# Designs tried in a protein design run: peptides against a protein of PDB entry 5KEZ. Part 309

Target 1, 320 residues: chain A of PDB entry 5KEZ
Amino acid sequence: NVAIYNPFRPWWERYQPVSYKLCTRSGNEDEFRNMVTRCNNVGVRIYVDAVINHMCGNAVSAGTSSTCGSYFNPGSRDFPAVPYSGWDFNDGKCKTGSGDIENYNDATQVRDCRLTGLLDLALEKDYVRSKIAEYMNHLIDIGVAGFRLDASKHMWPGDIKAILDKLHNLNSNWFPAGSKPFIYQEVIDLGGEPIKSSDYFGNGRVTEFKYGAKLGTVIRKWNGEKMSYLKNWGEGWGFVPSDRALVFVDNHDNQRGHGAGGASILTFWDARLYKMAVGFMLAHPYGFTRVMSSYRWPRQFQNGNDVNDWVGPPNNNGVI

## One batch from the design tools (peptide; made by RFdiffusion4, then SolubleMPNN)

Design b2_p30_1_s2 (from b2_p30_1, 15 letters changed)
Fold by OpenDDE base, seed 3:
Structure b2_p30_1_s2 (fold): chain B 320 residues (1-320), chain A 30 residues (1-30)
Amino acid sequence: as target 1 above (320 residues)
Amino acid sequence: PYLTWGVGAKKWYESNKEQIKANHAAALAA
């Protein structure tokens, strides 16, 4: 991914890829292989946050300022380490003036235009699908158990399916023969937009952001909500089917205060209430549960916004 | 990432900005 130095190595630089090489501020490919092996050997499975909707931002300076040293040029859509060129992006399909998503009520914009400047890959192209599949298959062969598909809302479900159909079975050194990768898709669906979580059920599980949002409201006793109202928690609250849901109290985005779910989201900053929420989540049978492990950072609020929400985990000069 | 927040999430944030600020302030004091 791109190496950002202003601000200094933010967490979100990880979501601006310039190659599919497995070398980042977390380590190189050999170190990753070692980790996956050690984890698998003790029954801990690895699920990769796969950023496959886009490459880096269009405004990032061209050069070799990347975690693996690969050259890239956002201006010309040149990513030779893949390789991608201008033919592999949706610039021509996006009809907005800016080239970015301008109206989230327009599903075609959401899928075909740039997400806040992030260069949008043409996932309809078999070439692009194959490059992504090769990346994911490499990870599967290393021994990962599955994937979180980042920014799934911004990809056509059919394109995702086409990629998934190219994937290998899991590594038989640790998984039963014929096992398929576990797939869950990040889809932010709080209602009010045309793209629905149900559009993605065919590809695997989806993130249910209503879970943390509503649970936070209940535990905070907002709007007269009571714990007793959780009697029909799950589908009864309008959530996706349990067998399609990946649930969580918070994630790295919304724990920074202004993500999906807004102020209702409980985090480690609200320790007592957070423990209640996580405890309830783990005790309740609805959905596949995910527990957050995070860190403290020096928050600085200006006009209700944390200007340091970019701060990543503790590091040594950018290296974790 | 946070860049994927939809209109719904953004509107929710804007409508609850003051409460968010208050919650965060309390958290910082803890």
Scores: peptide ipSAE 0.030, ipTM 0.483, DockQ to the pose 0.026; fails the geometry check
Fold by OpenDDE base, seed 4:
Structure b2_p30_1_s2 (fold): chain B 320 residues (1-320), chain A 30 residues (1-30)
Amino acid sequence: as target 1 above (320 residues)
Amino acid sequence: PYLTWGVGAKKWYESNKEQIKANHAAALAA
């Protein structure tokens, strides 16, 4: 991915890829392979956060400022380390004046236009699908168990399916022969927009963001909410079917929320309430659970926004 | 990431406590 130095190595630089090389702030491919092997040998499985909707931002300077030193040029859509060129992006398909998503009530814009300037890959092309599949298959062959698909809301479900259909079976050194990768898709569906979580059920599980938001309100006892109201927790609260849900109390994004609504999300900042919420989540049968491991940073709120929300994990000069 | 939230999702997330309550009630009524 791109190496950002202003601010200094933010967490979100990871979501601006310039290649599919396994060489990042966390280590190189050999180190990753070693980690996967060691984890698998003790029954701990690895799931990769796969950023396949887009490459880096269109405004990032061209050059070799990347975690693996690969050259890239956002202006010309040149990513030779893949390789991608201008033919592999949706610039011509997006019809907005800015090239970015401008209307989230237009599903076509949401999928075909740039997400906040991030260069949008043409996932309808078999070439692009194959390059992504090659990346994911390399990880599967190393021994990972599955994937979180980042920004799935911004990809056509059929394109995702086409990529998934190209994937290998899991590595038989650790998994039964014929095992398929575990897939969960990041789809933020809180209602009010045309894209629904149910659009993605055919590809795997989806994130249920209503879970953490509603649980936070209950645990905080806001607006007269009571724990007894959780009697019909799950589908009874309007959540997706349990067998399609990946649930969580918080994630790296909504830890950085603001305002009254943002404050409903429980995080480690409120340790007692957070432990209650996580304990409840782990005890309740609804959905597939995910537990967060995070860190503290010096939050500074200005006009409702944390100006330090970019701060990444503790690191040594950018290396984690 | 948070950047992937739609306009409606962001507005909901940043709304006040009363709106959160209203959404809860609506979900239970559906």
Scores: peptide ipSAE 0.029, ipTM 0.444, DockQ to the pose 0.025; fails the geometry check
Fold by OpenDDE base, seed 2:
Structure b2_p30_1_s2 (fold): chain B 320 residues (1-320), chain A 30 residues (1-30)
Amino acid sequence: as target 1 above (320 residues)
Amino acid sequence: PYLTWGVGAKKWYESNKEQIKANHAAALAA
């Protein structure tokens, strides 16, 4: 991915890829292989956060300032390490004046236009699908168990399906023969927009952002909410079917006050309430549970905003 | 990333912005 130095190596640089090389601040491919093997050998499975909707930002300067040293040129849409060229992006397909998503009530913009300047891949092209599948299959062959698909809301479900159909079975050294990768898709659906979580049920599980948001309001006793109201927790609260839901109390985005849930989201900063929420989630049968493992950072609030929300995990001069 | 949140999420944020500010102020004071 792109190496960002202002601010100094923020967490979000990870979501601006310039290649599919397994070489980042977390380590190189050999180290990754070793980690996957060691984890699998003790029954811990690995699921990769796959960034396949886009490459890096359009405004990033061309060069070799990347975690694996690969050259890239956002201006010309040149990513030779893949390789991608201008033919592999949706610049001509997006009909907005800026080339960015301007109206989230327009599903075609949400899928075909750039997410805040991030170069949008033409996932309708078999070439692009194949390059992504090759990346994911390489990970599968190493021994990962599945994937979180980042920014799934910004990809057509059919294009995702086409990629998934190209995937190998899981590595038989650790998984039963014929096992398929576990897929869960990041889709923010709190209502009010045309894109629905149900659009993606055919590809795998989806993130249920209403879970953490609503649970937070209940545990915080906002709006007169009571714990007794959780009797029909799950589908009874308007959540997606349990077998399609990946649930969580918080994630890296809304832990910083960004994403879905707003102030209702409970985090480790509210230790007691957070423990209650996580405990409830783990005890309740609804959905597939995900527990956050995070870190403290030096928060500095200005006008209600944390100016240090960019701070990534503890590191040694940028190396994790 | 947080850049992927849509209008719904933004509306939710706006609906809770006062409480967010209050929480942040409290956190700052702690």
Scores: peptide ipSAE 0.029, ipTM 0.466, DockQ to the pose 0.036
Fold by OpenDDE base, seed 5:
Structure b2_p30_1_s2 (fold): chain B 320 residues (1-320), chain A 30 residues (1-30)
Amino acid sequence: as target 1 above (320 residues)
Amino acid sequence: PYLTWGVGAKKWYESNKEQIKANHAAALAA
């Protein structure tokens, strides 16, 4: 991914790829392979956060300022380490003036335009699908158990399916023969927009962001909510079917969020309430649960926003 | 990113008002 130095090595640089090389601040491919093997040998499975919707931001300077030293040029859409070129992006499909998503009520914009300047891959192209599948298959062959698909809302479900159809079975050294990768898709559906979580059920599980938001309001006793109202928690609260849901109290994004949904989210900053929420989540049978491990950072609020929300995990001069 | 929430997230309480009301009713009836 790109190496960002202003601010200094933010967490979100990891979501701006320039290649599919397994070479980041977390380590190199050999170290990753070693970790996967050791984890699998003790029954711990690995699920990779796969960024396949886009490459890096269009405003990042060209050069070799990346975690693995690969050259890239966002201006010309040149990513030779893949390789991708200008033919592999949706610049010509997006009809907005900026090239970015401008209207989230337009599903076509949401999927064909750039997410805040991130170069949007043309996932309709078989070449692009194949390059992504090659990346994911390499990980499968190493021994990962599945994937979180980042920014799934911004990909057409059919394109995702086309990629998934190219995937290998899981590594038989650790998984039963014929096992399929576990897929869960990041789709933020809090209502009011045309793209729905149900659009993605055919590809695997989806994130249920209503879960953390609603649970937060209940635990905080907002809007007159009471714990007794959780009697029909799950589908009874309008959530997706349990067998399609991945649930969580918070994630790295909404831990830094704001507004109606963001403010309701419980985090480690609210330790007592957070423990209550996590305890409830783990005790209740609804959905596939995910527990977060995070870190503290020096928050600095200006006009209601944390100006240090970019701060990544503890590091030594950029090295994790 | 949080930005992927879209416009709907900013109006979350309004968008879920009816469901909240329904949940209350269900809980009271139980």
Scores: peptide ipSAE 0.028, ipTM 0.433, DockQ to the pose 0.018

Design b2_p30_1_s3 (from b2_p30_1, 13 letters changed)
Fold by OpenDDE base, seed 2:
Structure b2_p30_1_s3 (fold): chain B 320 residues (1-320), chain A 30 residues (1-30)
Amino acid sequence: as target 1 above (320 residues)
Amino acid sequence: GYLTWGVGAKKWYEANKETIIANTQAALAA
């Protein structure tokens, strides 16, 4: 991914890929392979956060400022490490003046325009699908158990399906023969927008962002909410079917006030309430549960916003 | 991603929080 130095190596630089090389601030491919092997050997499975909707931002300067030193040129859509060119992006499909998503009530914009300037891959193209599948299959062959598909809301479900259909079975060194990768898709659906979580049920599980948001309101006792109302927690609260849901109290985005949930989201910053929420989540039989492991950073609020929300995990001069 | 919703998503949620809560109540009543 791109190496951002202003601010200094933010967490979100990881979501601006310039190649599919396993060479990042967390380590190189050999180190990753070693980790996967060690984890699998003790029954711990690895699920990769796969960024396949886009490449880096269109405003990033061309050059070799990346975690593995790969050259890239956002201006010309040149990513030779893949390789991608200008023919592999949706620039011609997006009809907005900025080239970015401007109206989230327009499903076509959400899928075909750039997410905050991030170059949007043309996932309708078999070439693009194949390059992504090669990346994911490399990970599968290493021994990962599945994937979180980043920004799935911004990809057509059929394009995702086409990629998934190209995936290998899991590595038979650790998984039963014929095992398929576990897929969960990041889709923010709190209602009120045309894109629905149900659009993605055919590809695998989906993130249920209503879970953390509504659980937060209940535990915080907002708007007269009571714990007793959790009696029918799950589908009774308008959540997706349990067998399609991946649930969580917080994630890295809404932990920082980004995306879905706002101030209702409970985090480790509110330790007592957070423990209650996580405990309830683990005890209640709804969805596939995900527990957050995070870190403290020097929060600095200005006008209600944390100006240090970019701070990534503890690191040594950018190296984790 | 960096922001799954556009900049200002937090503000959007806060602006629609009451509606979201109301929808929850409606679901519970159904």
Scores: peptide ipSAE 0.040, ipTM 0.481, DockQ to the pose 0.034
Fold by OpenDDE base, seed 4:
Structure b2_p30_1_s3 (fold): chain B 320 residues (1-320), chain A 30 residues (1-30)
Amino acid sequence: as target 1 above (320 residues)
Amino acid sequence: GYLTWGVGAKKWYEANKETIIANTQAALAA
């Protein structure tokens, strides 16, 4: 991915890829392979956050400022380390004046236009699908158990399916022969928009963002909510079917004070309430649970927004 | 989410925070 130095190595640089090489702030491919092997040998499975909707932002300077040293040019949409060129992006499909998503009530715009300037890959092309599949298959062959698909809301479900249909079975050194990768898709569906979580059920599980939002309001006792109302927690609260849901109290985005769920989201900053929420989540039989492991950073609020929300985990000069 | 893009997204969010929050609240209330 791109290496950003202003601010200094923010967490979100990881979500601006310039290649599919496995060399990042966390280590190189050999170190990753070693980690996966060690984890699998003790029954801990690895799921990769796969950024396949887009490449880096259009405003990033061209050059070799990347975690693996690969050259890239966002202006010309040139990513030779893949390789991708201008023909592999949705620039011609997006009809907005800015080239960015401007109206989330337009499903075509949400999927064909750039997410806040991130170069949007043309996932309808078999070439693009194959390059992504090769990346994911390399990880599968290393021994990962599955994937979180980042920004799935911005990809056509059929395009995702086409990629998934190209995937190998899991590595038989650690998984039963014929095992398929575990897939869960990040889709923000709080209602009111045309794109629905149910559009993606055929590809795997989907993030249920209503879970953390509603649980937060209940535990915070907002709007007269009571814990006793959680009796029919799950489908009874309008959530997706349990076997399609991946649930969580917070994630890296909404932990930073905004996003899906808003101020209702509970985090480690409110330790007592957070422990209650996580405990309830783990005890209640709804969905596939995900527990957050995070870190403290020096929050500084201006106009209700944390100006230091970019701060990544503890590191040594950018190396984690 | 939209936070994957740093300075630009942050500035846009700050400029539209009240509207974003209102929309989220409306969606949750529906």
Scores: peptide ipSAE 0.040, ipTM 0.558, DockQ to the pose 0.061
Fold by OpenDDE base, seed 3:
Structure b2_p30_1_s3 (fold): chain B 320 residues (1-320), chain A 30 residues (1-30)
Amino acid sequence: as target 1 above (320 residues)
Amino acid sequence: GYLTWGVGAKKWYEANKETIIANTQAALAA
């Protein structure tokens, strides 16, 4: 991915890829392979956050300022390490003046336009699908158990399906022969927008952002909510079917106070309430549970926003 | 809509918006 120095190596630089090489702030491919092997050998499975909707932002300077040293030119949409060129992006399909998503009530914009300047890949092209599949298959062959598909809301479900259909079975050194990768898709659906979580059920599980949002409201006792109302927690609250749901109290985005769920989201900053929420989540039989492990950072609120929400985990001059 | 990036990243994008648009237009014209 790109190396961002202003601010200094933020966590979100990881979501601006310039290649599918497995060398980042966390280590190189050999170190990653070693980690996957060691984890698998003790029954801990690895699920990769796969950023396949887009490449880096178009405002990053061209050159070799990337975690693997690969050359890239976002201005010309040139990513030779893949390789991608200008023909592999949706800029020609996007009809907005800015090239960005301007109306989230327009499903076509959400899927064909850039997310905050991130170069949007043309996932309808078999070439692009194949390059992504090769990346994911390399990870599968290393021994990962599955994937979180980042920004799935911004990809056509059929394009995702086409990529998934190209995937190998899991590595038989650790998984039963014929095992398929575990897929869960990040789709933010709190209602009110045309893109629905159900659009993605055919590809795998979907993040249920209503879970953390509503649970936070209940535990905070907002709007007269009571814990006793959680008796029919799950589908009874309008959530997706349990076998399609991946649930969580918070994630790295909404932990920073402005993501899906808003102020209702409970985090480790509210330790007592957070423990209640996580405990309830783990005890209640709904969805596939995910527990957040994070870190403290020097929060600084200005006009209701944490200006330091970019701060990544503890590091040594950008290297974790 | 909901964004993956925080406020800091959004500010970075806004600061470079004109460059992004210009680069896109240049690429499409090539």
Scores: peptide ipSAE 0.230, ipTM 0.808, DockQ to the pose 0.720; fails the geometry check
Fold by OpenDDE base, seed 5:
Structure b2_p30_1_s3 (fold): chain B 320 residues (1-320), chain A 30 residues (1-30)
Amino acid sequence: as target 1 above (320 residues)
Amino acid sequence: GYLTWGVGAKKWYEANKETIIANTQAALAA
């Protein structure tokens, strides 16, 4: 991915890829392979956060300032390490003046235009689908068990399916022959927008962001909510079917206090309430559960916003 | 998840918005 130095190596630079090479601040491919093997050998499975909707931001300077040293040119949409060219992006499909998503009530813009300047891949093209599948298959062959698909809301469900149909079976060294990768898709659906989580049920599980948002409201006793109301927690609260839901109290985005649940989201900063929420989640039989493991950072609030919410995990001069 | 981008990411985008748009127009004209 792109190396950002202002601010200094923020966590979100990881979501601006310039290649599908497995060399980042977390380590190189050999180190990753070693970790996957060691984990699999003791029954711990690995699921990769796959960024396949887009490449890096259009305004990033061309050059080799990337975690693997690969050259890239966002201006010309040139990513030779893949390789991608200008023909592999949705610039011609997007009808907005800026090239970015301007109206989230327009499903076509949400999927065909750039998310905040991030170059949007033309996932309708078989070439693009194949390059992504090759990346994911490389990981499958290493021994990963499945994937979180980042920014799934911004991809057409049919394009995702086309990619998934190209995937290998899981590595038979650790998984039964014929096993398929576990797929869950990040779709932020809190209601009120045309794109729905149900659009993606055919591809795998989806994130249920209503879960953490509503649970936080209840445990915080906001708006007269009571713990006793959790009696019919799950589908009874309007959530997606249990067998399609991936649930969590917080994630790396909404942990920072805005969006996808806002201030209602419970985090480790409120230890007592957070433990209650996580305990309830693990005890109640709804959805596939995910527990967050995060870190503390020096929060500095200005006008209600943490100006240090860009801070990534503990590191040694940018290396994790 | 980018609808929940932090202040840093938003600042970066705002600082580069004009460049992003200009590059887009240039690419479409080519």
Scores: peptide ipSAE 0.245, ipTM 0.812, DockQ to the pose 0.665

